# Peptides against a protein of PDB entry 7C96, part 11

Target 1, 73 residues: chain A of PDB entry 7C96
Amino acid sequence: PVIPDDFRCPISLELMKDPVIVSTGQTYERTCIEKWLQAGHGTCPKTQQTLTSTVLTPNYVLRSLIAQWCEAN

## One batch from the design tools (peptide; aimed at target 1 L13 C32 P45)

Design b2_p14_6_s4 (made by RFdiffusion4, then SolubleMPNN; from b2_p14_6, 8 letters changed)
Fold by OpenDDE base, seed 2:
Structure b2_p14_6_s4 (fold): chain B 73 residues (1-73), chain A 14 residues (1-14)
Amino acid sequence: as target 1 above (73 residues)
Amino acid sequence: LSVEEILQRIQSLH
């Protein structure tokens, strides 16, 4: 079945396994955004906005929704 | 994904 757009990482374009929220409110796969940050980038990949923080917040709600979707499909 | 691949993806998105 077709994966909902909101469940796909903007970078990898794949179903997110460990979604995290950046300071701009965008959600990415943890591994993707961590690599971006580790490379010295300080902007949000999708919006190009400057990140006010490099803290990554787990998106537990989305993780749960994705899990539920996977169980049903 | 490598950092290089991420950069490439970003370039295609914008």
Scores: peptide ipSAE 0.330, ipTM 0.837, DockQ to the pose 0.910
OpenDDE base, seeds 1, 3, 4, 5: peptide ipSAE 0.177, 0.320, 0.191, 0.189; ipTM 0.767, 0.832, 0.776, 0.773

Design b2_p14_7 (made by RFdiffusion4)
Pose (drawn by RFdiffusion4):
Structure b2_p14_7 (pose): chain A 73 residues (1-73), chain P 14 residues (1-14)
Amino acid sequence: as target 1 above (73 residues)
Amino acid sequence: LEEMEERVAEMQAS
């Protein structure tokens, strides 16, 4: 059960199934960051930096790295 | 929600 922290969501602290990127460059689990934005916050949770867009973009390359790690272990 | 906001605040204080 040796899970690299880079693959963890800063809010869930668990492995990411649907990692998305916010305008600040930080990556979260979709369901986590969606709740954060639903609670009325307009800030990057990790950096407190205010957001310039609400667009969540899938981090496909990370999805690939996680998927690769999953099959090996 | 409260647990999430607490955890975010603790992460920012670290």

Design b2_p14_7_s1 (made by RFdiffusion4, then SolubleMPNN; from b2_p14_7, 6 letters changed)
Fold by OpenDDE base, seed 5:
Structure b2_p14_7_s1 (fold): chain B 73 residues (1-73), chain A 14 residues (1-14)
Amino acid sequence: as target 1 above (73 residues)
Amino acid sequence: MEEMEKHIEELQAS
């Protein structure tokens, strides 16, 4: 079925499995944003704002919602 | 990485 836009990683465009929140409040798939940061980037892929921190916060709520959606579909 | 960069470019363009 059609994947809700909020459940897709802005980078990979795929269903997120391990969504994390960056300092700008945007959520990405962990592996995607980690690769971006490891490449030397210090900005938010979507907003291009400079990240005040490289700490990635797990988005447990979204992860749960995605899991529920996967079970129902 | 190439595909990722492509997607990011598209993301920023929107």
Scores: peptide ipSAE 0.479, ipTM 0.885, DockQ to the pose 0.717
OpenDDE base, seeds 1, 2, 3, 4: peptide ipSAE 0.471, 0.471, 0.464, 0.473; ipTM 0.883, 0.885, 0.882, 0.885

Design b2_p14_7_s2 (made by RFdiffusion4, then SolubleMPNN; from b2_p14_7, 6 letters changed)
Fold by OpenDDE base, seed 5:
Formats: C-alpha cells, sequence, structure tokens
Structure b2_p14_7_s2 (fold): chain B 73 residues (1-73), chain A 14 residues (1-14)
C-alpha cells in the first residue's frame, strides 16, 4: 500500500525504521542522518539550518506509529 | 554519498 509521507525519510524516501529528530525538529532515518553528519556536515538536510547540536533524539512516537501501520498493512 | 547528495539536493529544491 501507499506509504504515508510522514513515515518516509526525507532523504532515502523509504519507510523509516529508526527515526531520529535533529535539533531543527526534522526527523530522518538514523543511518541517513548519521552518514550526513559523519561526512562533516553540520546542517539540517531539509532546512539547511546549522544544527545547534549533533545529538539525535529517537522519535519513539513516530516509530510506534510506523510499526502500527506496518502491522495493519 | 553521491546518491545521498542527489536526494538532499532534490529535498532542498522542494
Amino acid sequence: as target 1 above (73 residues)
Amino acid sequence: MEEMLKRIEELQAS
């Protein structure tokens, strides 16, 4: 079925498995954003804003919602 | 990384 836009990583465009929130409030797949940061970038891929922190916060709510969606579909 | 950069470019353009 069609994957809800909010459940897809803005970078990979795939269903997120481990969504994390960056300091700008945007959510990405962990592996995608970590690769971006490890490459030396310090900005939000979507907004291009400078990240005030490189800490990645797990988006447990979204992770749960995605899991529920996967169970139903 | 090339593919990622491409996707990010597309993302920023939207």
Scores: peptide ipSAE 0.628, ipTM 0.912, DockQ to the pose 0.740
OpenDDE base, seeds 1, 2, 3, 4: peptide ipSAE 0.619, 0.615, 0.617, 0.619; ipTM 0.910, 0.910, 0.911, 0.911

Design b2_p14_7_s3 (made by RFdiffusion4, then SolubleMPNN; from b2_p14_7, 7 letters changed)
Fold by OpenDDE base, seed 5:
Structure b2_p14_7_s3 (fold): chain B 73 residues (1-73), chain A 14 residues (1-14)
Amino acid sequence: as target 1 above (73 residues)
Amino acid sequence: MKEMEEHIQQLQAS
């Protein structure tokens, strides 16, 4: 079925499995944003704002919602 | 990384 836009990683465009929140409040797939940061970037891929921190916060709520969606579809 | 960069460019363009 059609994947809700909010459940897709802005980078990979795929269903997120391990969504994490960056300092700007945007959510990405962990592996995607980690690769971006490891490449030497210090900005938010979507907003291009400088990240005040490289800490990635798990988006447990979204992860749960995605899991529920996957269960139902 | 190339594909990722392309996707990011598209993301920023939208």
Scores: peptide ipSAE 0.526, ipTM 0.896, DockQ to the pose 0.727
OpenDDE base, seeds 1, 2, 3, 4: peptide ipSAE 0.513, 0.498, 0.509, 0.511; ipTM 0.894, 0.893, 0.893, 0.895

Design b2_p14_7_s4 (made by RFdiffusion4, then SolubleMPNN; from b2_p14_7, 7 letters changed)
Fold by OpenDDE base, seed 5:
Structure b2_p14_7_s4 (fold): chain B 73 residues (1-73), chain A 14 residues (1-14)
Amino acid sequence: as target 1 above (73 residues)
Amino acid sequence: MEEMEKHIKELQAQ
């Protein structure tokens, strides 16, 4: 089935497995955003806003929703 | 990384 847009990482365009929220409120796959930050970037990939923090907050709700979707599809 | 950068550019172009 077609993957819901909200379940795909804005960067990889793949189903997220470990979604994390950045300071701007955008959610990305952990691996993707960590690579971005490690490359020396300090901005949100989508919005280009400067990140006020490099802390990545796990999006447990989204992770659960994705898991439920995967079980049903 | 190349593919990632490509996707990010496309994302920012939206």
Scores: peptide ipSAE 0.538, ipTM 0.897, DockQ to the pose 0.719
OpenDDE base, seeds 1, 2, 3, 4: peptide ipSAE 0.535, 0.530, 0.529, 0.535; ipTM 0.896, 0.896, 0.895, 0.897

Design b2_p14_8 (made by RFdiffusion4)
Pose (drawn by RFdiffusion4):
Structure b2_p14_8 (pose): chain A 73 residues (1-73), chain P 14 residues (1-14)
Amino acid sequence: as target 1 above (73 residues)
Amino acid sequence: AAETLAEAREIAAA
């Protein structure tokens, strides 16, 4: 069960199934960041940096790295 | 920042 932290969501602290990127460059689990934005916050949770967009963009390369790690272990 | 992340985790748990 040796899970690299880079693959963990800063909010869930668990492996990411649907990693998305916010305008600050930080990556979260979709369901986690969606709840954060639903609670009325307009800030990057990790950096407190205010957001310049609400667009969540899938981090496909990370999805690939996680998927690769998953099949090996 | 730690407090903001703790709050974000409480919100995600709810």

Design b2_p14_8_s1 (made by RFdiffusion4, then SolubleMPNN; from b2_p14_8, 8 letters changed)
Fold by OpenDDE base, seed 3:
Structure b2_p14_8_s1 (fold): chain B 73 residues (1-73), chain A 14 residues (1-14)
Amino acid sequence: as target 1 above (73 residues)
Amino acid sequence: MEELLEEARKIYEE
């Protein structure tokens, strides 16, 4: 079935399994944004804003919602 | 538009 846009990583465009929130409030798949940061980038790919922190906060609510969606579909 | 996302996608696919 069609994956809801909010459940897709802006980078991979795939269903997120480990969604994390960056300082700009955007959510990405952990592996995607980590690779971006590891490549030396300090900006939010989606918003182009400079990240004020490299801390990645797990988006547990979204993870749960995605899991529920996966169970139903 | 979406320039950085494209770059990020490339990096991810590497």
Scores: peptide ipSAE 0.705, ipTM 0.918, DockQ to the pose 0.833
OpenDDE base, seeds 1, 2, 4, 5: peptide ipSAE 0.703, 0.702, 0.702, 0.701; ipTM 0.920, 0.920, 0.919, 0.919

Design b2_p14_8_s2 (made by RFdiffusion4, then SolubleMPNN; from b2_p14_8, 9 letters changed)
Fold by OpenDDE base, seed 4:
Structure b2_p14_8_s2 (fold): chain B 73 residues (1-73), chain A 14 residues (1-14)
Amino acid sequence: as target 1 above (73 residues)
Amino acid sequence: MEEQLELARQIYEE
């Protein structure tokens, strides 16, 4: 079935398994954004905004929604 | 938007 756009990581383009929120409010797969940060980048890939923090906040709500979608499809 | 996303995708694939 068609994966909802909001459930796909902007980087990997795959269904997110461990979605995290960056300081700009955008959500990415943890692995993807961590690699980006480790590469020395300090901006949000999607918005190009400078990240005010490198803290990655788990998006538990989205994780739950994705899990529910997976169970139904 | 796509430019940085593309870079991020390249890094992810490494």
Scores: peptide ipSAE 0.717, ipTM 0.923, DockQ to the pose 0.915
OpenDDE base, seeds 1, 2, 3, 5: peptide ipSAE 0.717, 0.717, 0.717, 0.717; ipTM 0.922, 0.922, 0.922, 0.923

Design b2_p14_8_s3 (made by RFdiffusion4, then SolubleMPNN; from b2_p14_8, 8 letters changed)
Fold by OpenDDE base, seed 3:
Structure b2_p14_8_s3 (fold): chain B 73 residues (1-73), chain A 14 residues (1-14)
Amino acid sequence: as target 1 above (73 residues)
Amino acid sequence: SEELLEEARKIYEE
């Protein structure tokens, strides 16, 4: 089935399993953004904005929505 | 940025 765009990580382009929100409000797969940060980057790949924080906030709502979608498809 | 996203994707796939 076609994966909704909002459920795809902007980096991996894959269905997110552990979506996290960065300081810019963008959501990425945790692993993807962590590797980006570990590589020495301090910007949001999608928006190019400088991250004001390296805190990654779990997007529980999206995670739940994705889980529901996966169960139905 | 598609360019940065691509770079991030490459890093992820390493």
Scores: peptide ipSAE 0.757, ipTM 0.943, DockQ to the pose 0.889
OpenDDE base, seeds 1, 2, 4, 5: peptide ipSAE 0.756, 0.754, 0.755, 0.752; ipTM 0.942, 0.942, 0.942, 0.942

Design b2_p14_8_s4 (made by RFdiffusion4, then SolubleMPNN; from b2_p14_8, 9 letters changed)
Fold by OpenDDE base, seed 3:
Structure b2_p14_8_s4 (fold): chain B 73 residues (1-73), chain A 14 residues (1-14)
Amino acid sequence: as target 1 above (73 residues)
Amino acid sequence: MEKLLEEARKIYKE
C-alpha cells in the first residue's frame, strides 16, 4: 500500500525504521542522516538550515506509529 | 529546493 508521506524519510523516500529528529526538527532515517553528517555536512537536507547540533534524537512516537501502520498494512 | 536532499540521496546510495 501507499506509504504515508510522514512515514517516509526525506532522503531515502522509504519507510523509516529508525527515525531520528535533527536540531531543525526534521525527521530522517538514522542511516541516511548519519551518512550525510559523516560526509562532512552540517546542514539539514530538507530545510537547508545549519544544524545547531549533531545530536540525533530517536522519534519513538513516529517509530511506533509506523510500526502500527505496518501491522495493519 | 531539493538540492541538499538530492545530494543526501546520492550519498546514501553510495
Scores: peptide ipSAE 0.716, ipTM 0.920, DockQ to the pose 0.872
OpenDDE base, seeds 1, 2, 4, 5: peptide ipSAE 0.714, 0.714, 0.714, 0.714; ipTM 0.921, 0.921, 0.922, 0.922

## One batch from the design tools (peptide; aimed at target 1 C32)

Design b2_p15_1 (made by RFdiffusion4)
Pose (drawn by RFdiffusion4):
Structure b2_p15_1 (pose): chain A 73 residues (1-73), chain P 15 residues (1-15)
Amino acid sequence: as target 1 above (73 residues)
Amino acid sequence: STMDEVRELYNEENA
């Protein structure tokens, strides 16, 4: 059960199934960041930096790295 | 830390 922290969501602290990127460059689990934005916050949770867009963009390369790690272990 | 505070707040909003 040796899970690299880079693959963990800063909010869930668990492995990411649907990693998305916010305008600040930080990556979160979709369901976590969606709840954060639903609670009325307009800030990057990790950096407190205010957001310039609400667009969540899938981090496909990271999805690839996580998927690769998953099959090996 | 900043993330601990954010997590506490997040857990409270989703309690």

Design b2_p15_1_s1 (made by RFdiffusion4, then SolubleMPNN; from b2_p15_1, 6 letters changed)
Fold by OpenDDE base, seed 4:
Order: C-alpha cells, then structure tokens, then sequence
Structure b2_p15_1_s1 (fold): chain B 73 residues (1-73), chain A 15 residues (1-15)
C-alpha cells in the first residue's frame, strides 16, 4: 500500500516508528534527527531554519495514526 | 533539492 507522505520521515523517507517534533514544528524519525544533531547540525533539515531548541518532543498523535494505518494496511 | 542534499549527508552519517 502507498504510505501517506505525512507518515514518512523527511530524511529517511521511511515510515516513522518514533516520530518527534523539533522546534520548527517539523516531525522526523527520532533516530534520523538525533544523528543529524549529533553530527553538529543545528538546523531543521526540511526548512533549514535554525533550531531554537534541540529538545525533541514525541509526536504521539502521529505515532498513533501511523500505528492505526499499519494495522489497517 | 536542498533536502536531497540533507538526505545524502545523512546517508554518509549512517555509513
């Protein structure tokens, strides 16, 4: 089945398992964005905006939606 | 695109 774009990590393009929100409001797979940050980058991969914080907030709503989609497809 | 460049860079990080 076709994976909805909103369910794919902008970086890996894979179905997100642990989606997290960065300060810009964009959502990424935790592993992807953590590696990006650990590499010394301080910008949002998608928007190129400077992150005002490196705090990653779990996107539980999206996680749930993805889980529901996976169960149905 | 710039995002493609980010993806490419990310691939290197996973190498």
Amino acid sequence: as target 1 above (73 residues)
Amino acid sequence: SLLDEVRELFEKLNA
Scores: peptide ipSAE 0.379, ipTM 0.843, DockQ to the pose 0.794
OpenDDE base, seeds 1, 2, 3, 5: peptide ipSAE 0.356, 0.375, 0.300, 0.362; ipTM 0.834, 0.838, 0.799, 0.832

Design b2_p15_1_s2 (made by RFdiffusion4, then SolubleMPNN; from b2_p15_1, 8 letters changed)
Fold by OpenDDE base, seed 4:
Structure b2_p15_1_s2 (fold): chain B 73 residues (1-73), chain A 15 residues (1-15)
Amino acid sequence: as target 1 above (73 residues)
Amino acid sequence: SLLDEVRKEFEELTA
């Protein structure tokens, strides 16, 4: 089945398993964005905006939606 | 695109 774009990590393009929100409001797979940050980057991959914080907030709603989609498809 | 460049860099990070 076709994976909804909103369920794919902007970086890996894969179905997100642990989506997290960055300071810009964009959501990424945790592993992807953590590696990006660990590499010394301080910008949002999608928007190129400077991150005001490196705190990653779990996107539980999206995680749930993805889980529901996976169960149905 | 800029995002494509990010993806390329990410691939290098995970290589």
Scores: peptide ipSAE 0.504, ipTM 0.885, DockQ to the pose 0.802
OpenDDE base, seeds 1, 2, 3, 5: peptide ipSAE 0.496, 0.488, 0.501, 0.483; ipTM 0.882, 0.881, 0.883, 0.879

Design b2_p15_1_s3 (made by RFdiffusion4, then SolubleMPNN; from b2_p15_1, 7 letters changed)
Fold by OpenDDE base, seed 4:
Structure b2_p15_1_s3 (fold): chain B 73 residues (1-73), chain A 15 residues (1-15)
Amino acid sequence: as target 1 above (73 residues)
Amino acid sequence: SLLDEVREEFEKLNA
């Protein structure tokens, strides 16, 4: 089955397992965005906006939706 | 696209 675009990390293009939200409101796989930040980048990969914070907020709702989708497909 | 450029940079980080 085709994976919904909203369930895929904008960077890795893979199904997200640990989705996190950055200050711009965009969601990425934790591992991907952490590597991006650790490399010294301070911008949102998808929007190129400057991040106002490096805090990563777990997207529990999306995690649950992805899990439900995986169980059904 | 700009996102493609980001993906390219990300691939370099994982190389």
Scores: peptide ipSAE 0.485, ipTM 0.876, DockQ to the pose 0.826
OpenDDE base, seeds 1, 2, 3, 5: peptide ipSAE 0.477, 0.474, 0.490, 0.477; ipTM 0.874, 0.874, 0.878, 0.874; seed 3 fails the geometry check

Design b2_p15_1_s4 (made by RFdiffusion4, then SolubleMPNN; from b2_p15_1, 8 letters changed)
Fold by OpenDDE base, seed 4:
Structure b2_p15_1_s4 (fold): chain B 73 residues (1-73), chain A 15 residues (1-15)
Amino acid sequence: as target 1 above (73 residues)
Amino acid sequence: SLLDQVRKEFEELNA
């Protein structure tokens, strides 16, 4: 089955397992965005906007939706 | 695209 675009990390293009939200509101796989930040970047990969914070907020709703989709497909 | 450039940089980080 085709994986919905919203369920895939914008960077890795893989199904997200631990989705997190950055200050711009965009969601990424935790591992991907952490590596991006650790490399010294301070911008949102998708929007190129400057991040006002490096805090990563777990997207529990999306994680649940992805899990439900995986169980059904 | 700009996002493609980001993906390229990410791949380089993991190389």
Scores: peptide ipSAE 0.462, ipTM 0.868, DockQ to the pose 0.819
OpenDDE base, seeds 1, 2, 3, 5: peptide ipSAE 0.451, 0.454, 0.458, 0.451; ipTM 0.864, 0.866, 0.867, 0.864

Design b2_p15_2 (made by RFdiffusion4)
Pose (drawn by RFdiffusion4):
Structure b2_p15_2 (pose): chain A 73 residues (1-73), chain P 15 residues (1-15)
Amino acid sequence: as target 1 above (73 residues)
Amino acid sequence: SAAEEQMAEAREIAA
């Protein structure tokens, strides 16, 4: 069960199934960051930096790295 | 710190 932290969501602290990127460059689990934005916050959770967009963009390369790691282990 | 408090809050909201 040796899970690299880079693959963990800063909010869930678990492996990411649907990693998305916010305008600050930080990556979260979709369901986690969606709840954060639903609670009325307009800030990057990790950096407190205020957001310039609400667009969540899938981090496909990271999804590839996690998927690769998953099959090996 | 304030950043740590905000991350705790984000975790409570996501729970």

Design b2_p15_2_s1 (made by RFdiffusion4, then SolubleMPNN; from b2_p15_2, 6 letters changed)
Fold by OpenDDE base, seed 1:
Structure b2_p15_2_s1 (fold): chain B 73 residues (1-73), chain A 15 residues (1-15)
Amino acid sequence: as target 1 above (73 residues)
Amino acid sequence: SALEKALEEARKIAA
């Protein structure tokens, strides 16, 4: 089945396993965004907005939705 | 575009 776009990381383009929300509201795979930040970047890859915080908040709702989708497909 | 380039760079870093 086709993976819903909302379930794919904007960076890896793969199904997210550990989705996290950045300060801009965008969601990425944790490992992808962490590598971006570790490389010295302080902006949101998708929007180029400056991150007001480097805190990564787990997107539990999305994680659950993805899990449910995977179970059904 | 600049936005596309940013994602591309992030993709390279994460690869």
Scores: peptide ipSAE 0.640, ipTM 0.920, DockQ to the pose 0.926
OpenDDE base, seeds 2, 3, 4, 5: peptide ipSAE 0.631, 0.629, 0.637, 0.633; ipTM 0.918, 0.917, 0.919, 0.918

Design b2_p15_2_s2 (made by RFdiffusion4, then SolubleMPNN; from b2_p15_2, 5 letters changed)
Fold by OpenDDE base, seed 1:
Structure b2_p15_2_s2 (fold): chain B 73 residues (1-73), chain A 15 residues (1-15)
Amino acid sequence: as target 1 above (73 residues)
Amino acid sequence: SALEAQLELAREIAA
């Protein structure tokens, strides 16, 4: 089955396992965005907007949706 | 574009 675009990390392009939301509202796979931040970047990979915070918030809703989709497919 | 280039860079860093 085709994986919904919203379930894929903008960076890895793979199904997200641990999706996290950055200050701009965009969601990425945790490991991907952490590597980006650790490399010294302070902008949102997809939008180039400056991150007002480096806090990564778990996207539990999306995680649940992905889990449900995986179970059904 | 600049946006595409940044995403590409992020992919390289995450690889």
Scores: peptide ipSAE 0.751, ipTM 0.941, DockQ to the pose 0.963
OpenDDE base, seeds 2, 3, 4, 5: peptide ipSAE 0.747, 0.748, 0.748, 0.749; ipTM 0.940, 0.940, 0.941, 0.940

Design b2_p15_2_s3 (made by RFdiffusion4, then SolubleMPNN; from b2_p15_2, 7 letters changed)
Fold by OpenDDE base, seed 1:
Structure b2_p15_2_s3 (fold): chain B 73 residues (1-73), chain A 15 residues (1-15)
Amino acid sequence: as target 1 above (73 residues)
Amino acid sequence: SPLEAALEEARRIAA
């Protein structure tokens, strides 16, 4: 089945396993965004907006939705 | 575009 776009990381383009929300509201795979931040970037890859915080908040709702989708497909 | 370039760079770094 086709993976819903909302379930794919904007960076890896793969199904997210550990989705996290950045300060801009965008969601990425944790490992992908952490590598971006560790490389010295302080902006949101998708929007180029400056991150007001480097805190990564787990997107539990999305994680659950992805799990449910995977179970059904 | 600049936005596309940023995602591409992030993709490169994460690869």
Scores: peptide ipSAE 0.696, ipTM 0.931, DockQ to the pose 0.955
OpenDDE base, seeds 2, 3, 4, 5: peptide ipSAE 0.688, 0.691, 0.693, 0.695; ipTM 0.929, 0.929, 0.930, 0.930

Design b2_p15_2_s4 (made by RFdiffusion4, then SolubleMPNN; from b2_p15_2, 7 letters changed)
Fold by OpenDDE base, seed 1:
Structure b2_p15_2_s4 (fold): chain B 73 residues (1-73), chain A 15 residues (1-15)
Amino acid sequence: as target 1 above (73 residues)
Amino acid sequence: SSLDKLLEEAREIAA
């Protein structure tokens, strides 16, 4: 089945397993955004906005939605 | 676009 765009990481383009929210409100796969930050970048890949914080907040709602979708498809 | 380039850079780093 076709994976909903909202369930795909903007970076990896794959179904997110551990989605996290950055300060700009965008959601990425944790490993992807962590590597980006570790490489010395301080901007949001999706929006180019400067991150006001490097804190990554788990997107539990999205994780749940993805899990539900996977169960049904 | 510049936005596309940034995502591509991030993708290369994550790959």
Scores: peptide ipSAE 0.637, ipTM 0.913, DockQ to the pose 0.915
OpenDDE base, seeds 2, 3, 4, 5: peptide ipSAE 0.621, 0.625, 0.617, 0.612; ipTM 0.910, 0.911, 0.910, 0.905

Design b2_p15_3 (made by RFdiffusion4)
Pose (drawn by RFdiffusion4):
Structure b2_p15_3 (pose): chain A 73 residues (1-73), chain P 15 residues (1-15)
Amino acid sequence: as target 1 above (73 residues)
Amino acid sequence: STETLHYMLDQAEAI
């Protein structure tokens, strides 16, 4: 059960299934960041940096790295 | 966007 931290969501602290990137460059689990934005925050959770967009973009390359790690272990 | 892609690439390289 040796899970690299880079693959963890800063909010869930678990492995990411649907990693998305916010305008600050930070990556979260979709369901976690969605709840954060639903609670009325307009800030990057990790950096407190205010957001310039609400667009969540899938981090496909990270989805690939995680998928690769999953099959090996 | 180009900026979002650069962030993704930077994160992937760091890993």

Design b2_p15_3_s1 (made by RFdiffusion4, then SolubleMPNN; from b2_p15_3, 7 letters changed)
Fold by OpenDDE base, seed 5:
Structure b2_p15_3_s1 (fold): chain B 73 residues (1-73), chain A 15 residues (1-15)
Amino acid sequence: as target 1 above (73 residues)
Amino acid sequence: SAELEQFMLEQAKAI
């Protein structure tokens, strides 16, 4: 079935397994955004806004929603 | 790294 857009990582375009929120409020797959940050970038890939923090917060709600979707489909 | 940035920016903008 078609994967909901909100469940896809903006970078990998794949279903997120470990979604994390950056300071701008955008959510990415953890591995993708970590690679971005490790490359020396301090901006949000989606919005190009400067990150006020490089802390990655797990999006537990989204993780749960994705898990539920996967189970149903 | 520059190529990675370009790729990621393109992917992010596609959504």
Scores: peptide ipSAE 0.104, ipTM 0.704, DockQ to the pose 0.041
OpenDDE base, seeds 1, 2, 3, 4: peptide ipSAE 0.100, 0.088, 0.097, 0.095; ipTM 0.697, 0.686, 0.693, 0.691; seeds 1, 3 fail the geometry check

Design b2_p15_3_s2 (made by RFdiffusion4, then SolubleMPNN; from b2_p15_3, 10 letters changed)
Fold by OpenDDE base, seed 3:
Structure b2_p15_3_s2 (fold): chain B 73 residues (1-73), chain A 15 residues (1-15)
Amino acid sequence: as target 1 above (73 residues)
Amino acid sequence: SPELQAAMQKLADEI
């Protein structure tokens, strides 16, 4: 089955296992966005907006939705 | 690096 685009990390294009939200509201795979930040970037990869914070918030809702999708497909 | 930034943004923009 085709993986919904919203379930894929914008960077890795893979199904997210640990989705996290950045200050702009965009969601990425934790490892991907951490690498981006560790490289010294302070912007959102997708929107190019400056991050007001580098705090990564787990997207538990999306994580649950992905889990449900995986169980059904 | 700017190369990494460009690559990541390209991928992100495809979605």
Scores: peptide ipSAE 0.129, ipTM 0.757, DockQ to the pose 0.044
OpenDDE base, seeds 1, 2, 4, 5: peptide ipSAE 0.094, 0.090, 0.096, 0.118; ipTM 0.702, 0.705, 0.708, 0.737

Design b2_p15_3_s3 (made by RFdiffusion4, then SolubleMPNN; from b2_p15_3, 9 letters changed)
Fold by OpenDDE base, seed 5:
Structure b2_p15_3_s3 (fold): chain B 73 residues (1-73), chain A 15 residues (1-15)
Amino acid sequence: as target 1 above (73 residues)
Amino acid sequence: SAELEKAMRELAERI
């Protein structure tokens, strides 16, 4: 079945396994956004807005939704 | 990495 767009990392375009939320509210795969930050970037990849914080917050709800989707499909 | 840079370029093109 078709993977919902909301379940895909904007960077990798793959189904997220460890989704995290950045300060702009966008969600990315943890490994992808960590690499972006480690490269010295301080902006949101999708919106290009400056991040007010580099703290990554786990998106547990989305993780659960993705897991449920994977079980059903 | 080259892969990340490529992904970001592609992302930028989609935006």
Scores: peptide ipSAE 0.096, ipTM 0.718, DockQ to the pose 0.037
OpenDDE base, seeds 1, 2, 3, 4: peptide ipSAE 0.092, 0.028, 0.090, 0.086; ipTM 0.718, 0.572, 0.713, 0.708; seed 2 fails the geometry check

Design b2_p15_3_s4 (made by RFdiffusion4, then SolubleMPNN; from b2_p15_3, 11 letters changed)
Fold by OpenDDE base, seed 3:
Structure b2_p15_3_s4 (fold): chain B 73 residues (1-73), chain A 15 residues (1-15)
Amino acid sequence: as target 1 above (73 residues)
Amino acid sequence: SEELEKFEQEFAEKV
């Protein structure tokens, strides 16, 4: 079935497995955003906003929602 | 705009 847009990583465009939140509040697949940061970027890929931190916070709520969606589909 | 271009170039394989 069609994957909800909010469940797709803005970078990979794939269903997120390890969603993490950046300082701007946007969520990405961990591996994708880590590669972006390692490439030397200091902005949020989606919003272009400057990141105030490079800390990545696991989005447990979204992880749970994705899991529930996967179970139903 | 520049960041968007960098994003598209570096992660083009994902699109």
Scores: peptide ipSAE 0.045, ipTM 0.653, DockQ to the pose 0.037
OpenDDE base, seeds 1, 2, 4, 5: peptide ipSAE 0.034, 0.041, 0.034, 0.045; ipTM 0.653, 0.649, 0.631, 0.658

